# Peptides against a protein of PDB entry 8YVU: the designs that were tried, part 97

Target 1, 39 residues: chain A of PDB entry 8YVU
Amino acid sequence: PQLCYILDAILFLYGIVLTLLYCRLKIQVRKAAITSYEK
Target 2, 160 residues: chain B of PDB entry 8YVU
Amino acid sequence: TWLTVLKKEQEFLGVTQILTAMICLCFGTVVCSVLDISHIEGDIFSSFKAGYPFWGAIFFSISGMLSIISERRNATYLVRGSLGANTASSIAGGTGITILIINLKKSLAYIHIHSCQKFFETKCFMASFSTEIVVMMLFLTILGLGSAVSLTICGAGEEL

## One batch from the design tools (peptide; made by RFdiffusion4, then SolubleMPNN)

Design b2_p17_1_s2 (from b2_p17_1, 13 letters changed)
Fold by OpenDDE base, seed 2:
Structure b2_p17_1_s2 (fold): chain B 39 residues (1-39), chain C 160 residues (1-160), chain D 39 residues (1-39), chain A 17 residues (1-17)
Amino acid sequence: as target 1 above (39 residues)
Amino acid sequence: as target 2 above (160 residues)
Amino acid sequence: as target 1 above (39 residues)
Amino acid sequence: KVEKLLEALKQIEQLLS
């Protein structure tokens, strides 16, 4: 049971980090698309 | 620039593969040290009896090391070697996943049949512990396989 | 304990999906960067 | 070799940040 909870914590943290990175990357894509549209 | 980024990604994947291999090896050694698998009745630890944590870890470690070396030296022969090693590692990982899934099914079936409501029963405790370890090993194996496949695709792309 | 294992499975699946999405998004950003550099 | 790996890891961390 302890291992399960540890794994949950690690996976949860990983999910949060990936979500943040995904959001940042999405913002970058949007900025690039806007710049490309203006050209 | 793209080549540099791909190289960095390959190194990261290689390091991840080595780390996964080391973790698998550590878990294997810990399980072998804490539990005498030979004296455990049943097929709950079939994956461990097959020695998967050991040979799998070795294959993943070799694959990761070769990938890192290949990237650093940027030699054609090393690229081919890394590709071969990653392919072999991918096959080994797939086999390991199959073994672990079979073990997991057996463990879950054992828990269900014996109605392990009492955690303090030795057999139920061992089955639960085995299930936890097998799940962890399965996750690690999937991660290793993913890295090996990714490296294989990258290597194949470089050869084309 | 059963809930913990179910949570592990869900989080693991979520992690895989996010990783795939992140890879796709990263490829898009790279393509956009290359296109911007060629212009 | 280890230093280069550490630098690569730091660069990845910077890209992730």
Scores: peptide ipSAE 0.392, ipTM 0.791, DockQ to the pose 0.080; fails the geometry check
Fold by OpenDDE base, seed 4:
Structure b2_p17_1_s2 (fold): chain B 39 residues (1-39), chain C 160 residues (1-160), chain D 39 residues (1-39), chain A 17 residues (1-17)
Amino acid sequence: as target 1 above (39 residues)
Amino acid sequence: as target 2 above (160 residues)
Amino acid sequence: as target 1 above (39 residues)
Amino acid sequence: KVEKLLEALKQIEQLLS
């Protein structure tokens, strides 16, 4: 059970990091789309 | 094209393979250091008895390293070498997944048969620990196989 | 322990989905950048 | 080598950001 909780913690951290990266990338896509629209 | 995207992510996939391999090796080492798998009755640790954490880690590490080198140098001979290594790693990963699934089934069956209510009992603890480790290794192997297959497809695309 | 394994499965699936979405989003950013460069 | 690759990947991510 302790190992399972450790794995959960690692996966949770990984999920948070990926979510943050995804959000940043999404913002970049939106900025790129806006820039493309203005041109 | 998907091939172009995969080609651009070869280094990332290679790093992922190496990391997966290292984690698998670490888990294998930890399990071997904590538990005497050779003396454990049953097939609960069949994947460990087969030495999968070791040879699997080696294959994935080699595949990842070759993929990174191939991408950096962009040489035809390296592409062929990387393709071969990634293909071998993909086969190894598939075999590893099969072994891990079998091990997981046996571990779950063991837990079910013994009706492990007392976690602190040695047998139940070992079965539970085995199940947890096998699940972790299975996830890592799936990730490694995914990266190896992706790299193989990229290499095959470069050869065509 | 069962809850832990369920959580592991959910987090793993979440990680895979986020990785795929991140890849797709990255492709979109690259396409947008190429389109912006050609204009 | 892995550390160098990780560092390179981080640099690429920073450039893309």
Scores: peptide ipSAE 0.417, ipTM 0.800, DockQ to the pose 0.074
Fold by OpenDDE base, seed 3:
Structure b2_p17_1_s2 (fold): chain B 39 residues (1-39), chain C 160 residues (1-160), chain D 39 residues (1-39), chain A 17 residues (1-17)
Amino acid sequence: as target 1 above (39 residues)
Amino acid sequence: as target 2 above (160 residues)
Amino acid sequence: as target 1 above (39 residues)
Amino acid sequence: KVEKLLEALKQIEQLLS
């Protein structure tokens, strides 16, 4: 039972980190697309 | 195009927000139907008494729907409306998180004061059940807030 | 306790989906970078 | 409109699979 709550916390943090990384990667894709369009 | 990818992501975020809202409404309805919150002693279900599962879900659903409509029609007035709705939903989500944290603290305090060693005792069972539901709603609210903030940032980027 | 396990399942599924999306986006960034380098 | 959204989500899921 206590392990379940700990797992929830870990999975929640993992979700937040992945969301941030996804946003950063999306910004990188945007920059790459803009650079390719300017060429 | 990049704009097409962004639109698809916005739709996904909007759908996620609506789904979160629906889940919150379902939880609120189930709790209200199974438990008579008005007769429960203490403030264990303070978030439910405040009606957060209902009004919060409504705000999130409206925000998500407006975001999807704004993305589909690509009209300037809809974009502004979506930004306003997402901002309102973000404020509502923050308020909801605060209420849920207060409820969680009260529930935990109740469990500690009564030394709930026996799970089958009515009061201890209700406190534990409340704590579990509040935690679930807190996670859902945080997810909804994250989606609303993401949609707000995307909408603000489109206006610039 | 049962609700905790349900939440764990949802968060786990969400994490897997985000990981797959992140991998796809990373591949797209790499392809875009290669295309820009060939130009 | 909701059905179209569900179909779009299913298409995204299929693309992810």
Scores: peptide ipSAE 0.440, ipTM 0.807, DockQ to the pose 0.074; fails the geometry check
Fold by OpenDDE base, seed 1:
Structure b2_p17_1_s2 (fold): chain B 39 residues (1-39), chain C 160 residues (1-160), chain D 39 residues (1-39), chain A 17 residues (1-17)
Amino acid sequence: as target 1 above (39 residues)
Amino acid sequence: as target 2 above (160 residues)
Amino acid sequence: as target 1 above (39 residues)
Amino acid sequence: KVEKLLEALKQIEQLLS
């Protein structure tokens, strides 16, 4: 049971980090698309 | 195109916030329906006694709904309203996290004091169940707070 | 205990999905960068 | 309104897939 809670914490942290990274990448892709359209 | 992209992101965040709020409300309702918290001794369900699942869910739901409505109608007054609601939801989320952490500490302390090796006992089972529910609610609250903060930033950007 | 395992499963699935999405976005960013360099 | 929300959720799910 204790290992389960530790795993939950790690997975939750991983999920948050990945969400932030995903948002950043999405913004970058959008910026790249806009730049490509303007050229 | 940039505005369209931001609009889609706001809608996604709003939906996520509403979903989080609904899950929190469901958990609160289930716990209150299955367990008579008033008859349980101790502060194992302090977060529930404080009514966090209810008011927190309301704040998140309102924030999410306002964000979606603001995005769809594209009205200045709705944008301001959404920003206000998201700010309030962010504050509520922070408060909720604090309450849940306190509840979690109390629950863990209870389990430790009573040496709940045999969770077959009613008290140990309730403490363990409370801990699990509090952890889940904590995760959901953090997700809701993240969405509310993101929506707040987006709303602030639109006002500038 | 069962709730903990359910949460682990959900978080694990979420992590996998986010990882896949992150990889897809990263590939898109690379493609966009290559296209921008060729122009 | 609820149906529109469900459609939006489905669209998000499709975008994620």
Scores: peptide ipSAE 0.422, ipTM 0.803, DockQ to the pose 0.067

Design b2_p17_1_s3 (from b2_p17_1, 12 letters changed)
Fold by OpenDDE base, seed 5:
Structure b2_p17_1_s3 (fold): chain B 39 residues (1-39), chain C 160 residues (1-160), chain D 39 residues (1-39), chain A 17 residues (1-17)
Amino acid sequence: as target 1 above (39 residues)
Amino acid sequence: as target 2 above (160 residues)
Amino acid sequence: as target 1 above (39 residues)
Amino acid sequence: TVEELLRALKQVEELLS
């Protein structure tokens, strides 16, 4: 049972990190799209 | 700029592989130290008996290290080596997943057969513990495989 | 303990989905970069 | 080395932060 909670913590951390990276990448893509449209 | 981003991603994937490998090794070592797997009846620890935590971790570690080194030196020979290592790691990961699934099935079957209503029975506790460890290793192996495959695809793309 | 395993499954699925989305987004960024370079 | 790996991990963490 304790191992399960440890795994949850690791997966949760991984999920948060991936979410942040995804958000950053999405923002970059949006910025690039806006820049290309102004062009 | 894109190459730099890809390199950073490769390093991240490599680090993830190494971390996964280290965690697998740690779990394997802890399980082997705490439990005398050889004296446990049944194939509940078949993945451990096969030594998967060890060789799998080694493959992932090598793959990760090669990926990091390849990214840092940008040498063609290192890229090829990394690609080969990642491919090997991917194969190893797939094999490991298969072994872990089989082990998980056996562990679950064992729990079912013994109708482990009494959690205080040593056998039921060991089976449950084994199941938990196998599940954790399975998740780690899947993560490692994902990273290895990603690195392989990236490496293949650089060679084309 | 059962809730922990359920959480693990959800987090694992979330991780896979995020990874796939991240890969797709990365491919889109690459395609956009290639298209911008060809103009 | 393990130390270099740890440094790389920390750098990645800093880049992610």
Scores: peptide ipSAE 0.429, ipTM 0.805, DockQ to the pose 0.057
Fold by OpenDDE base, seed 2:
Structure b2_p17_1_s3 (fold): chain B 39 residues (1-39), chain C 160 residues (1-160), chain D 39 residues (1-39), chain A 17 residues (1-17)
Amino acid sequence: as target 1 above (39 residues)
Amino acid sequence: as target 2 above (160 residues)
Amino acid sequence: as target 1 above (39 residues)
Amino acid sequence: TVEELLRALKQVEELLS
């Protein structure tokens, strides 16, 4: 049971990190799209 | 450029693979140090008895290292070597998953047979602990397999 | 203990889905960058 | 080398930060 909670913590942290990276990447895509549209 | 981004991704995947391998090795070592598997009755730790954490960790580590080296040196022979190593690691990961699933089934069967209503019974506790470790190892193996497959696809794309 | 295992499964699935989405988004960023460079 | 791997890890951490 304790190992399960440790795994949950690791997976949760991983999920948060991936979400942040996804958000950053999404912002980059939007910036690139805007730049492409202005050209 | 696209190639630079791919190289960074390959390095990241390689690092992830090495990290996964190291975690698997650490878990295997800890389990072997804390639990005397040889004295445990039953096949609850069949994956550990088979030495999967050890050889699996070695394969993933080698694959990750080769991927990183191949990316840094930009040599054609290293790229092919990395592709081969990643393919081998993918196969090893698949085999590991199979072994872990079998171990998980045995552990669950053991829990059901002994009607582990009392968690504090030593046998039931060991079976539950084994199940938890096997599940963790299974997740790590799946992650490692995913990274190896991704690296294989990237390497194959570079060869084309 | 059973709840912990269920949580592990959910978090694991979430991690896989996020990884796939991240890969797709990264491919989109690359395509956008290439298109911007060709203009 | 191990040092190169560590540098790569640090670069990944910097990218993540």
Scores: peptide ipSAE 0.399, ipTM 0.793, DockQ to the pose 0.063
Fold by OpenDDE base, seed 1:
Structure b2_p17_1_s3 (fold): chain B 39 residues (1-39), chain C 160 residues (1-160), chain D 39 residues (1-39), chain A 17 residues (1-17)
Amino acid sequence: as target 1 above (39 residues)
Amino acid sequence: as target 2 above (160 residues)
Amino acid sequence: as target 1 above (39 residues)
Amino acid sequence: TVEELLRALKQVEELLS
């Protein structure tokens, strides 16, 4: 039971990190698209 | 600039892979320290008896390290080496997942056969603990596989 | 205990989905960068 | 930094080996 909670914490942290990275990439894609449109 | 961003991402994936490998090693070490697997009857710890936590973690660690080194040096031979290592790690991860699933099935079958309604029975406790550890290792292995596959795809994309 | 396992499954699925999306976005960024460099 | 994290991870790996 305690191991389950530890796993939850690790997975949760991983999810947060991935979400942040995803957001950063999404912003980069948008910036790249805008730059390509202005050219 | 885009190359720098991609390199940072690859490094992050490599670090994640190494971390996953280290966690797997830690769990394997803890299990081996707490439990005398050799004296436990049955195939509940088949994955541990096969040494998967050790060799799997080594493969993932090497793959992650090679990926980081390849990213830093930007040498063609290192890129190929990293790609090969990541591919090997992916295969190892897949094999590990298969072994862990088999172990999980055996553990669950054991729990069902012995009707482990009372947690305080030593055999039931060991089976439950084994199941929990196997599940954790399975999740970690899947995470490691995901990282290795991601790195492999990135490396393949650079070669094309 | 059952809730913990359910949470693990959800978080795990979320992690996989985010990883796939991250990969797709990364490929898109790379394609956009290549296209911008060729212009 | 990512580099510091990598160094920390390497140290942990060395401790575990």
Scores: peptide ipSAE 0.438, ipTM 0.813, DockQ to the pose 0.043
Fold by OpenDDE base, seed 3:
Structure b2_p17_1_s3 (fold): chain B 39 residues (1-39), chain C 160 residues (1-160), chain D 39 residues (1-39), chain A 17 residues (1-17)
Amino acid sequence: as target 1 above (39 residues)
Amino acid sequence: as target 2 above (160 residues)
Amino acid sequence: as target 1 above (39 residues)
Amino acid sequence: TVEELLRALKQVEELLS
């Protein structure tokens, strides 16, 4: 049972980090699309 | 740059806030329907006795709805209303987190004091169940608060 | 304990989905960068 | 309003796909 709560905390932190990275990557894709459209 | 990104995701954040509010309300109603919290000994369900799942869900739902409406209509009055609602929801979320942390500490203390090695004992089962529900509600409240704060920052950026 | 395992399953599934989406987005960024370099 | 919310959710799902 204690291992389950520790796993929840790790997975929650991992989810937050992945969400932030996904947002950053999405911004990069948008910037790349804009630069491609201007060319 | 960050403000423009938040503005584009404002509708998504509002929807997430409404969904979080609905889930919190569902958990609150299920717990109230299954368990008679008033007859439970101790402060294990103090957050539920305070009615946090209900009023917290209402505040988050109103904030999310106002944010979505404000984004769609793009009216100055709606932007101010959304900012006010998001600020109120952020305060409510912070208060809810505090209440849930206190409840979690009490539940954990109860489990440690009674040395709940036997899970099938009614009191130990209720304490464990309460702890699990409080943890789930805490995660949902943190998500809702994050959405409300993001929407507040977005609304403040639009007023500048 | 059962609720903890359910939460773990949901968070794990969420993490896998986000990882797949992140990989797809990363591939898209690389393709966009290559096409921009060829222009 | 509920239908518009559902449409917004579908758009988000399409953006994620």
Scores: peptide ipSAE 0.386, ipTM 0.775, DockQ to the pose 0.115

Design b2_p17_1_s4 (from b2_p17_1, 13 letters changed)
Fold by OpenDDE base, seed 2:
Structure b2_p17_1_s4 (fold): chain B 39 residues (1-39), chain C 160 residues (1-160), chain D 39 residues (1-39), chain A 17 residues (1-17)
Amino acid sequence: as target 1 above (39 residues)
Amino acid sequence: as target 2 above (160 residues)
Amino acid sequence: as target 1 above (39 residues)
Amino acid sequence: KVEELLRALEQVEQLLS
C-alpha cells in the first residue's frame, strides 16, 4: 500500500511536467502560426 | 533544424530509457537485498527469480546509452547500432511485460488462495508487497518500451 | 489500498496520452516552422 | 561516457526548465 502511494506521487509529478511541456509547445505552435500568417 | 530537434528528442528518450532502467535496477536490488526470495514460499517473485530487473535494466541502459551516443557523435554506424539496440530493447521490454504479467497472476492467485484479508500475516504481506513491486515494474517496463519504440522509429526515419 | 491502484492506472493512462499529444504537438511545431521558413 | 550522460541529462533538464 505504501509503495502504491509512492508510485502515485511519481506518476503525478510526471504528469505535471508533461503538462507544462505541452503548454510550452502549444504556445510555440501558436507563435509559429502567427508568424506564418503575417508573411 | 529538424535534425537538431530529432536529436533532442532522441536524447530525451534515451535519458528516459536509462532512467527507467536505473529505477528497475534499483528496485530489483532493493528487493533482493531486503527479501531473501530463495526462502520465500511460492512463485510470487517469479520475475525477480528470473532476473528480469537485472537483464531488463541492462538492455534498456545499453539502448539508451547507444541512442545518446549515436545522437552526439552523429556517425552512421552508431545510428545503425542504436537502431539495433533499440529494437532489441523493445523486444526485451515485451518479454519483460509478459514475465511481469505472469508474476502478477501468480501473486494474485496466491492472495486469493490464502484469503488474505489480514494484511499483517507474513505470507499475505509478502504477496501484497510482491504485487505492488510487480505493478511498479510493469509500469516502468511499459514506459521503457514506449521510449525504445519511439527511438526505433526515429532511427528508422533517419536511415530513410 | 484499492483506490491507490486505481489512481495509479488513471495516472499511467494520463501519462501515456500526454506523451502522445506532446509528440503530435511537437510535429506540428516543426511543420509550422518549416512553413514559416519556406516563405 | 558517464560524464557525457550527465551532461545530456543536464541539457534535458535545461530544456524542461
Scores: peptide ipSAE 0.416, ipTM 0.806, DockQ to the pose 0.060
Fold by OpenDDE base, seed 5:
Structure b2_p17_1_s4 (fold): chain B 39 residues (1-39), chain C 160 residues (1-160), chain D 39 residues (1-39), chain A 17 residues (1-17)
Amino acid sequence: as target 1 above (39 residues)
Amino acid sequence: as target 2 above (160 residues)
Amino acid sequence: as target 1 above (39 residues)
Amino acid sequence: KVEELLRALEQVEQLLS
C-alpha cells in the first residue's frame, strides 16, 4: 500500500510535467499558426 | 530554434529513460537485498528471477545516455548508435512488459489460491508486496518503452 | 488502498494519453516548421 | 557523465519552471 502511494506521487508529478510541456507546446503551435496566417 | 527544441525533447526523453532505469535498478536491488527470492515458493518474483530489473535498466540507461550524447554532439555515428540502442531498448521493454504481466498474473493467482484474507501471513504479505512491486516495475517499463520508441522514431526521422 | 490502485490506473491512462497527444503535437510542430522553412 | 546528466536535468527543470 505504501508503494502504491509512492507510485501515485511519481505518476502525478509526471502528469503535471507533461501537462505543462504540452501546454507550452500548444501555445507555440498556436503562435506559429497565427504567424502563418499573417503571411 | 526548432532543432534546439527537438534536442531538448530528446534529452528529456533520454533523461526520463535513464531515471526510469535507475528506479527499476533500485527496486531490484532493494527487493533482492530484503527478500530471499530463491526461497520464495512459486513464480511470484519471476521477473526478478529473470533479472529483468537489472538488464532492462541497463538497456534503458544505455539508450538514454546514447540519446543524450547523440543530441549534444550531433554526430552521425552517435545518431546511428542511439537509434540502434533505442531500438534494442524498445524490444527489451516489450519483452519486459510481457514478463511482468505474466508475473502479475501468477502473483494474483497465488493470492486467490491461498485465499489471502489474513494480511499477516508471510506468504500473503510477500505476494501482495510482489504484486505492488511488479505493478510499479510495469509502469516504469511502459514509460521507458514509450521514451525509447519516441527516441527511435525521432532518430529514424533524422536519418531519412 | 483500493483507491490508490484506482488512482494509479487513472494516472497511468492519463500519462499514456498525454504522451500520445504530445507526440502528435510534436509532429504537427515539425510539419509546421518544415512548411515555414520551405517558404 | 553523471554530472552532465544532472545538469541537463536541472536545465529541464529550469525550463519547466
Scores: peptide ipSAE 0.447, ipTM 0.815, DockQ to the pose 0.064; fails the geometry check
Fold by OpenDDE base, seed 1:
Structure b2_p17_1_s4 (fold): chain B 39 residues (1-39), chain C 160 residues (1-160), chain D 39 residues (1-39), chain A 17 residues (1-17)
Amino acid sequence: as target 1 above (39 residues)
Amino acid sequence: as target 2 above (160 residues)
Amino acid sequence: as target 1 above (39 residues)
Amino acid sequence: KVEELLRALEQVEQLLS
């Protein structure tokens, strides 16, 4: 049970980090699309 | 396109593979130090008895290191070596997953047979602990296999 | 305790899915950057 | 080798930031 909680914590942290990175990339894609549309 | 992405992330994948290997080695050493697997009845720790954490971690470590070196030096001979190592690591990972799944099934069966509601009993505790360790090792092995396969595809693309 | 293992499985699956999505977004960002450079 | 790995990790972190 203790190991399970440790694994949960690691996976949760990993998920949060990936989510943040995903959001940043999504914003970058949108900015690039807007710039391409203005040209 | 996919090959290009894999090539750019090759170093990251290699580092991830090495990290996974190191974690596997750590778990293997901890289990061997804390538990006398030889005296445990049954095949609850079959993956450990087979020495998978050790040889598997070695293969993954070598594959990761070769991948990183190959990317940094960008030499043709290193690319071939990395491809071979990654292929071997992929095979090792697949074998490891198979062993771990078998071990997991045995552990779960043991828990169900003995109706382990009292976690303080030695047998039930060992079975539960084995299950937890096997699950963790399985996750790590899947991650390692994913990285090895990705590196293999990247290396194959470079050879074309 | 059983909930912990279920959570581990869910988080693991989530991590894999996010990794794939992250890779796809990264490819899109790169394609957008290339298109912007060609213009 | 360890130092090179650390440098690689730092570069990845910079790319991710």
Scores: peptide ipSAE 0.396, ipTM 0.792, DockQ to the pose 0.065
Fold by OpenDDE base, seed 3:
Structure b2_p17_1_s4 (fold): chain B 39 residues (1-39), chain C 160 residues (1-160), chain D 39 residues (1-39), chain A 17 residues (1-17)
Amino acid sequence: as target 1 above (39 residues)
Amino acid sequence: as target 2 above (160 residues)
Amino acid sequence: as target 1 above (39 residues)
Amino acid sequence: KVEELLRALEQVEQLLS
């Protein structure tokens, strides 16, 4: 029962971190696409 | 090509926001149907009494719909409208989080005061159930706020 | 307690989906970088 | 509108698959 709440917190934090990493990666893809278009 | 990728992401975020809003509405409706909140003693369901699941879900739904429409028509006036709606949705989400945190504190205080060791007691069961529902709604609200903020940033980037 | 397990399941599924999307995006970035290097 | 949203979700699932 207490482990369930701890697991929720860990999974929530993991979700936030993955979302931030996904956003950063998407920005990198955008920069790469712009650079490829300018060449 | 880049604009197409951005549009697909905006549509996905809008759909996620609408889905979150629908889930919030479903939870609100289920709680109102199963529990008579008006007869519950205390402020355990203060967020429900304030009507947050309803107005919050409406704001998120409108924001998500406007974002999807703005992406499809690609008109300047729709982009501005979507940006405004997303901003309003973000403010509503922040307010909702505050209300839910206050409700959670009250529920936890109630559980602590009554020393709820036996979950089969009606008051303790209701307090525990309220806490669980509030936590779920808090997570959903945070997810909705994240999507609304992301859409706002994307919309602001398109205007620049 | 039952709602906690449901939330855990949803968060876990969300984490898996985000991880898969992140992996796909990472592969796309690598392919774009290789294409840019060949040009 | 709901059907369009469902189609969009299906497209996202296809992109994920």
Scores: peptide ipSAE 0.420, ipTM 0.801, DockQ to the pose 0.065; fails the geometry check

